# Peptides against a protein of PDB entry 2AUS, part 219

Target 1, 323 residues: chain A of PDB entry 2AUS
Amino acid sequence: ADIKREVIVKDDKAETNPKWGFPPDKRPIELHIQYGVINLDKPPGPTSHEVVAWIKRILNLEKAGHGGTLDPKVSGVLPVALERATRVVQALLPAGKEYVALMHLHGDVPEDKIRAVMKEFEGEIIQRPPLRSAVKRRLRTRKVYYIEILEIDGRDVLFRVGVEAGTYIRSLIHHIGLALGVGAHMAELRRTRSGPFKEDETLVTLHDLVDYYHFWKEDGIEEYIRKAIQPMEKAVEHLPKIWIKDSAVAAVAHGANLTVPGIVKLNAGIKKGDLVAIMTLKDELVALGKAMMSTQEMIERSKGIAVDVEKVFMPRDWYPKLW

## One batch from the design tools (peptide; made by RFdiffusion4, then SolubleMPNN)

Design b2_p26_3_s1
Fold by OpenDDE base, seed 1:
Structure b2_p26_3_s1 (fold): chain B 323 residues (1-323), chain A 26 residues (1-26)
Amino acid sequence: as target 1 above (323 residues)
Amino acid sequence: SLIDEFRARSEELREKLAELEKRLAE
């Protein structure tokens, strides 16, 4: 269950001017694209970088970036942030992932033993990064949140797995095969979730994007391309949020740190050092930053730096300077 | 079977990609 984080209200009298900013649901199509994220169904074959290059070509974009590499042979959920939203992918890198994997066993194993051994791989596992990874080849721990066996057919095992970011499913399958005593390899892999992005009605193919862009440019029908692109705010749904006063928005949009007096409401459970999303009262993403206080400290204190602003997304002119 | 459906979905995406590559080369 997407644990709805508790919202603590600090200033219940704070109002927002409806004339300022551009709420996610009210952006003109061009602006929606500039601050958009595609929930792409990546095909097997191309690299994640090649797919991003194709999206840029198809949609006539100057800039785009992906929310976490899928290997060439891996299909499924690849968030692609567009134009001014490109750097929102930083919020998706640490997010949990879900996959469906087909494991092929190199020998016959009773189904009861398969189920028993796979259950032992829930929890903390030790992994070594693959040779092709840019990550230093040091042993590291990763969390497997759950394993759900979907089907067993002889030596083929289809399973769903929820994992911590940077868990290598190929390595997991290799270790399961060793534990079963027969060996195994990853026959096929699909990512079904990347943080807030999942297999749902928002999932689109490269083919869909070609057709939807054509309908917009040639036929003047924007509905399809609008639905195919999510607002950048979707890419931060999994982060703790801090909502700020209208008077604080322009300063943060200029790169100023968020101070405690600017806070209207915030999520419970923020810790010092957490990545947080700074939002307007209209749920517009202003910036990402590092929490310098806990939720409790932000409530109790009257002054100080609440968030060290790392990345601004909102244009400087959406809200007036009130300082 | 779910395994067959899973394989079929991947193949459909490969076919759609091959078609797209043809359209983008034209």
Scores: peptide ipSAE 0.555, ipTM 0.929, DockQ to the pose 0.916
Fold by OpenDDE base, seed 3:
Structure b2_p26_3_s1 (fold): chain B 323 residues (1-323), chain A 26 residues (1-26)
Amino acid sequence: as target 1 above (323 residues)
Amino acid sequence: SLIDEFRARSEELREKLAELEKRLAE
């Protein structure tokens, strides 16, 4: 759910200097790439790591990382963070996921029974991670947010499913098959959403990236490659945000914790321990950190550490030191 | 059929990948 977070303003008179920083939409193309995230349509076949290696080769990059592994046979939305943005993928790991899955039943089941049983799998489920998973094999609960049956054709069931991060759709399908009494397997799987990244106009293939890179390097046309790469700030859209004064930016960019006086505005509903994005007044990502206070405490207190800064993204020189 | 369209999208991505692998090998 795009939970519209309320914005609480602490300082309505705070202004930002237009000469400082590089707002997401105003970065030169080279800088845009350095702080970019690709909404990749991962093809079925290669591993997520192989696809990241290809992107690095295609775009002549030193570093890149993906926003959550897709199995080799799984296609669809794979956020790939580039260069200086590589570490932003941590914000995407806990994000909800959506998939479209094709389930094949191992026996004939009346459609009404299929629909009824699949509806029972909305909510909390118990899963054991597959043997091949990097996650320790322990029983754990996961939330299925919704199941939407798209089409039933005999033994083939196409459905959309929204799930908590780290829910295994293959395991879900196995359990549905058991509940139906006939068994089932996952014939095909596509990820259609990973947090703020979805199937939309920003979704690009590896082919698109090859072509767009050539248009830029050979023909001097940057428009295509610019559109193919999202600013790293997109990768934190789902997080609660804290916007800070220009005078606080350089300190945070140097790894200093955010103190309460630096806050201009913030989202409602921040809890102690939440991952939060620290933003400039120009919506530039400065850092990710752990909230040390609730929203209410950040409003009521005049001093103290608001955010323990864990990962800095902004260069130290984009804003002047004002301390 | 939505199932057929779904399968077709996956196949298109496989075909595109195979083409890309050829282009990158040249």
Scores: peptide ipSAE 0.549, ipTM 0.926, DockQ to the pose 0.914
Fold by OpenDDE base, seed 5:
Structure b2_p26_3_s1 (fold): chain B 323 residues (1-323), chain A 26 residues (1-26)
Amino acid sequence: as target 1 above (323 residues)
Amino acid sequence: SLIDEFRARSEELREKLAELEKRLAE
């Protein structure tokens, strides 16, 4: 998730009008909520859908969506996109995840053997989705990026694990237990990261949201609720970006595809077919789309469709029509 | 231990949720 992408400038003379748009840090509180994402600390017990329903009730919202299901018993980082930002969750679904897991072994195993076997599970693993998943139970490969053992206490093993999206930690623990020869189960699981969202100062509870909303509505104090909600742009930080001219913003906001002349700067390493974020020069999210060109093609060509726009987020009136 | 702290954190979240459910029922 922390891959620094090089920025290539195509037009170094491009300027932006400060009167147009609403930069992420300058949105009125109502507008900030409409384009917000909560880094929720999901409690164990409720489903991810129940938690989203509670957020909608607490904040008096019509729409919200989550950035990747946590099982009822799983706690931790659940990004919840609000109102007009609801569909930004599509950027979070394919993002890498980190967990802290407590594995309980069904027999005694020497610590050296535990460490050796768990290290073998770094890399590509074969998984079958659990029965309770909405996903077809086909065998698939997933990447385990890293396993870090935090503590071993007899049959209890606490570890941190970084994984590709849609890796089932319960299944991983089951296979580790089989490899150890004694069997194992997942005693507890917490998600500590979902793409750009992690355990940090932005992590809030449902209880926090109730209090912060009350402070705003009853006491007129917006500071707490403002800090509890991240701008939707946070949810696309891990994506490759294309920054566009002010003159191109309104067209893209109306659902037009991005053409090459509209590009001011872009990240290196974009491939055809990649999900990309189209940004203003003020770092406002205009739209998500599919790259129709590589970074190199977007630099070298003078014309053509650079991005097939799939989802517009920016209102049509934030920037004037300049065509 | 880190294991005890990890379990304690989960329990704290359950307690906070139970409190919230009471508040929302009023």
Scores: peptide ipSAE 0.552, ipTM 0.927, DockQ to the pose 0.922
Fold by OpenDDE base, seed 4:
Structure b2_p26_3_s1 (fold): chain B 323 residues (1-323), chain A 26 residues (1-26)
Amino acid sequence: as target 1 above (323 residues)
Amino acid sequence: SLIDEFRARSEELREKLAELEKRLAE
C-alpha cells in the first residue's frame, strides 16, 4: 500500500474552484459519516457481518459494508465503509493484507529449522479456498510477500506475514507444519493491515464508537466521532489515481466515462484493466473505474476513453455542469 | 514475551466486547 506512485502532470495550469465540492477534511460531520470508513479493531468472536450490523446500530446507519471478511476468531483491522461510501470496499478487497499469527507446532522442532522452512514460504504458494469461502474452490496461487518471525517459544511461533488478498493464513500454517514434519495449527490470528488501513491512531473499537457517538449526540462533541471515521478517500489511497478538471467532474459524477481531455494529472504505471480512482484536484473521490488506457497512452493521446466508470461516489451537484 | 502480549491483547478485546454486549442489552 505504501507504494509512492509518481505523479505525471498533463496540465500544470489547471485550477480548481474552492467553492465547489467538499474536500475530505472539510465535510460537515453528517456528510463525513455519509462518506466515511471506519478502521475497526474487530474483536475475536463475532463474524464480520455481525460487527457491521453492530456499527449500523451504534451509529444509526442504514447501510455499511466491510473491506474483506475476517473469520469470527480473527481480530484486528476491518475497514467498514459507511452509507454512501459502502461500495468503496471494492477497492479494498484486492488489497494486500498483513497478519500477525500464532502458530502452534504439534512437535518439537529446532529453531533454526523453523526459521529456514518458514523462509521458503516467502513467494508463491498454492492454496485451495476453504469450504466456507464465497470464492470458487479452485486451486490458485497466492503471493506471500514476507514472513517475519517475531518470537519462538518452544512449539509456539509468533510471526508477521504480508500476503496477497485471499491468502488463507490457516492453510499457510498447515503447510508450514507439514513441511516441518510435525504438523501445526493456527492458535490465533490478527489482521494488522488491509491495504491503506493499519494498526495506527485511526484504529478504533466498537466500544470507542459507542462512546464517541454518545459524546456527539448527547454532549454535542463531534471531535471524537470525526476522528474515528476516515474519509472514503482513505480507502483508495493504494490505488492509482487520475485527477480531473473541474469541468469534467459533473459528467463523471453523472456516470460518464472519463475521456483523455479531462485529465490534469495521473499516477505513473497505470495499465489497461487496472482499477483506478478518479479524483478532483481537491483529492475528492469522484468514481472508481477500469483503466482503458495505460498511463503512457493517456499522456500521448489527445482523445478517447481513459477510464470506464464503474462506480460513482460523488453527488451530482457538488460540481456544476459545465457542458 | 511478545506471545504473551499478543494473547493479552486478544483477551482485552474479548473483555471489551463482553462489556459492550452487556451495555447494548440494557
Scores: peptide ipSAE 0.549, ipTM 0.927, DockQ to the pose 0.920

Design b2_p26_3_s2
Fold by OpenDDE base, seed 2:
Structure b2_p26_3_s2 (fold): chain B 323 residues (1-323), chain A 26 residues (1-26)
Amino acid sequence: as target 1 above (323 residues)
Amino acid sequence: SLIDEFRRKSEELERKLAELLERLAE
């Protein structure tokens, strides 16, 4: 579920200068691309790295990165962050994922039993990572947020599943098959969500990107490529946010930690140690950082380091130095 | 069925990829 975060206003008199920065909706097309994320519909077949390489070729980019590997045979939502936004994919690594999976059972099982057993896999599960994972092959717990059976046709079970990042659906299906007593395998898998990126109007194919880039470069029509690329701020929508004064932006953009006096408003429920997005009053991403205080501490205190700035995205010159 | 639609969606993406690879080879 999209956690609706309450916004607490600390300084209701804070204004922003409209001449400073580049709000996500006001970036020139070249700048929009430099700070962009594509919600790519990855086809089955290629690796996520091959697809990123193709995007770089298609869009004439120096750098890009993806928001979490899809196996070659897996299709669907692959966020690809571009150029200056490349590092924003780190915000997507811990984000929840949703998949639609086709499970094939190796024997006949009554539908009522299938439904009952699959419901038992909602919650905490124990998984062993596959051999080719970058993760040490230790048993680990993962959360299954929900399982929704979409269709059962004999031995074929189509289901939607919401999971914690790094949950292996293939392993889940294997364990479901064992619990059913007949065994099962993953016939097909599609990712339908990666944090804020989902199957919606923003989902584009590699083919779309080729055509849209052509329309821009050859025909001077930027609308299609502009719509095909989301602002990098999309990739942090699921994070707790802290909005800062214009006077604090340049310091944070230079890598200075955010201090409490710089805060204008913030989300409720920030805990010490949380990954947070530092935003301007125009909803521009300045940086990602680690919260050094809770929301309550950031409200009550007059001074101190609120956020340890880890990754700066905003250029140093978008806002003037006012310190 | 939803299963058939799901399979068809994958097949369509594979076909589009093949077409794209042909275009990128030119």
Scores: peptide ipSAE 0.532, ipTM 0.926, DockQ to the pose 0.940; fails the geometry check
Fold by OpenDDE base, seed 1:
Structure b2_p26_3_s2 (fold): chain B 323 residues (1-323), chain A 26 residues (1-26)
Amino acid sequence: as target 1 above (323 residues)
Amino acid sequence: SLIDEFRRKSEELERKLAELLERLAE
């Protein structure tokens, strides 16, 4: 269960003007697309970059970006941020991932031994990045949050695995195979979760996007394409949030740092250095930034820089300048 | 089996991609 972060209220009298901004559920279809993220079911075969290029072609977009590379042969959940939302993918890069993997063993192993050994790979593991990775080939630790065996059929092992971002499932399977004494390889891999994006009713194929775009452009039916695109705010659901006064929104939208007096409410457990989402009181994403204070410091202090604003998403004109 | 269902899901996505590529080539 996504642990609901506690919300601490600093200013219980703060009101928001309903005429200002565009809440995620009130955006016209064109604006919804401009600030959208697709939960794409990436097919096996193409690169993540090729798939993004196809989405841009299908939806007639200038810009798009993906929330973390899937290898060509890997299918499943690929968040694709559109147009003005493109930079929101930075929030998804550090997010946890879930996969379903099919491991093929190179010899016969008793089921009880398979289960016992795979359980030992829960927790901290040491990995070496593959040669093809843009990441320097240094040994690094990664967390395996859980391994759930779904089915064992002879030498085929289907399992679910939750992992820290940048964990290599192919390497994990190789090491499991070594620990079993027979060797193993990854036969198939599907990503089932990337942060807040999972296999659910929001998951769409490239084929669905073609059809839904045609229904909108040719038949005037926007319902399908609207449902196929999530608001960019979905891509930051896993982040700690800070909600700000209407009077602070325009300044932050112009790239000003968030100061403590602008805070209305915030999540508990923010640490200095955390990536945080700055939100309006209508749950609109204003910006991403680095916390310069803890939650406790933001409560106790009357002044100072709370967030160093790194990426602005909200247009400068959605809220008036009140300074 | 869950393994067979898992494989079939991948094959279905590959088929849908092939169909899409044919439509985009027209």
Scores: peptide ipSAE 0.530, ipTM 0.926, DockQ to the pose 0.940
Fold by OpenDDE base, seed 3:
Structure b2_p26_3_s2 (fold): chain B 323 residues (1-323), chain A 26 residues (1-26)
Amino acid sequence: as target 1 above (323 residues)
Amino acid sequence: SLIDEFRRKSEELERKLAELLERLAE
């Protein structure tokens, strides 16, 4: 559920200068690419790293990074952050994921039993990471938020599953197969969601990117490549936000911590230690940081460090230094 | 069937990738 976070206003008189910054919808095409994220439909076959390398080649980019590895055989939503936005992928790594999976059972099981057993896997599960995972093979708890069976055809079970980041669907299917008593394996897997990125109209293929880049470079048509690339701000939509005064932007862009007086408005429910996005009043991403206060403390206090700034995205010159 | 549609989506992506790789090799 896209739970709209409540916005608490601290300064209702705060204005923003329209001449400062570059709002996500008003960036020139080159700047839009420099601060872009592609919602890529990763094909099955290549690694996520190979696909990122191809995107860099296709779009003539120096840097890019992906918002969470898909196995070679897994298709679907792979956010790829470009150039100056490359580091925004850190916001996507902890984000929830959704998949559609095809499970093949190794024996015949009545549909009612399949449905009953799969429903029991909603909630907390214990997983052991696979041998090929970069993660240490320690037993860990993961959340399965929901399982929705889409179709059952004999031994083939198509289902949608929402999971905590780093849940292994292959391991889930293996455990379901054991619980059914017949065994099972993952026949096919597609990621349909990675945080704010979904299987929607923004999803593009590598083929689309090639064509759209050519339309821009050869024909001067920017529309297609502009639509194919999302602003980096999309990659932080799922995070709690703090909006700051124009006078605070340059300091944060220079790597200064956000202090309480700089806050104009903020989301409810921020806890100390949360990853937060620091935004301008024009919804531009300035930086990511760690909350040093709760929302309530940021409202009640007149002074102090609100956010420990960890990663700056905004250039230092978009807003003037006003201190 | 939804299973058939799901498989077709994967096959389409594989086809598009193959076509792309051919174009990049020219």
Scores: peptide ipSAE 0.529, ipTM 0.923, DockQ to the pose 0.933
Fold by OpenDDE base, seed 4:
Structure b2_p26_3_s2 (fold): chain B 323 residues (1-323), chain A 26 residues (1-26)
Amino acid sequence: as target 1 above (323 residues)
Amino acid sequence: SLIDEFRRKSEELERKLAELLERLAE
């Protein structure tokens, strides 16, 4: 369940001017694309980079980036951030992932033993990144949040697994196979979730994108391509949020750090060092930054730097300079 | 079975990709 973060209101009288900004649901189609993220169903075969290149070609884009590599043979949820939203993938890299995996056992194991052993892999596991990983090849702990066995058919085990970012399912399956005493390998893998992106009505194929782009460019029908692209704000739904007053938006959009007086409301449970999304009162993403205070400090203090702004997304002109 | 359905889903995506690559070569 997406844990709904509590919202603490600091200024209940704060209003927003409806003429300023472009709320996620009210962007013209060109602007929507410029600040968009596709929930792509990556096919097996191509690299994540090849798929991003195809999306750029299909949609006539200069820039795009993906929210976390899927191996060539892995299918499913690949968030692809477009154009000005490209760097929002920073929010998705640390996000939890869910997969459905088919494990093939190298010997016969009673179903009860399979279930018992796989349950023991819920929690903390030690992994070494593979050679092909851009990550330093040091042993690291990762969390397995849950394992749900979907079906067992002889030596084939289909299961759902929720994991911390950068958990290697292939390595998990290898260790399960060792624990079962017969060995195992990953026969097939599909990613079913990457943070806020999941298998739902927003999941689209490369074919859908081709067709929807043609409907827009040739037939003038923007509805399909509009639905196929999520606003960049979707990519930060899982982050703790800080909502700021209209008078603070332009300063943050110019790269100024967020100070405590700019905060209207914020999520509970922000810790110093957390990645946070700075939002307008219209739920527009202004910037990503590092929290320099806890939620409690942001409530209790009257001044100081609340967020060190790392990446601005909002254009400087969406809100007026009120300084 | 769920396993068969899971495999079929992958095969369908591969088929769709092949069809797309043919269209893009055009």
Scores: peptide ipSAE 0.529, ipTM 0.925, DockQ to the pose 0.941

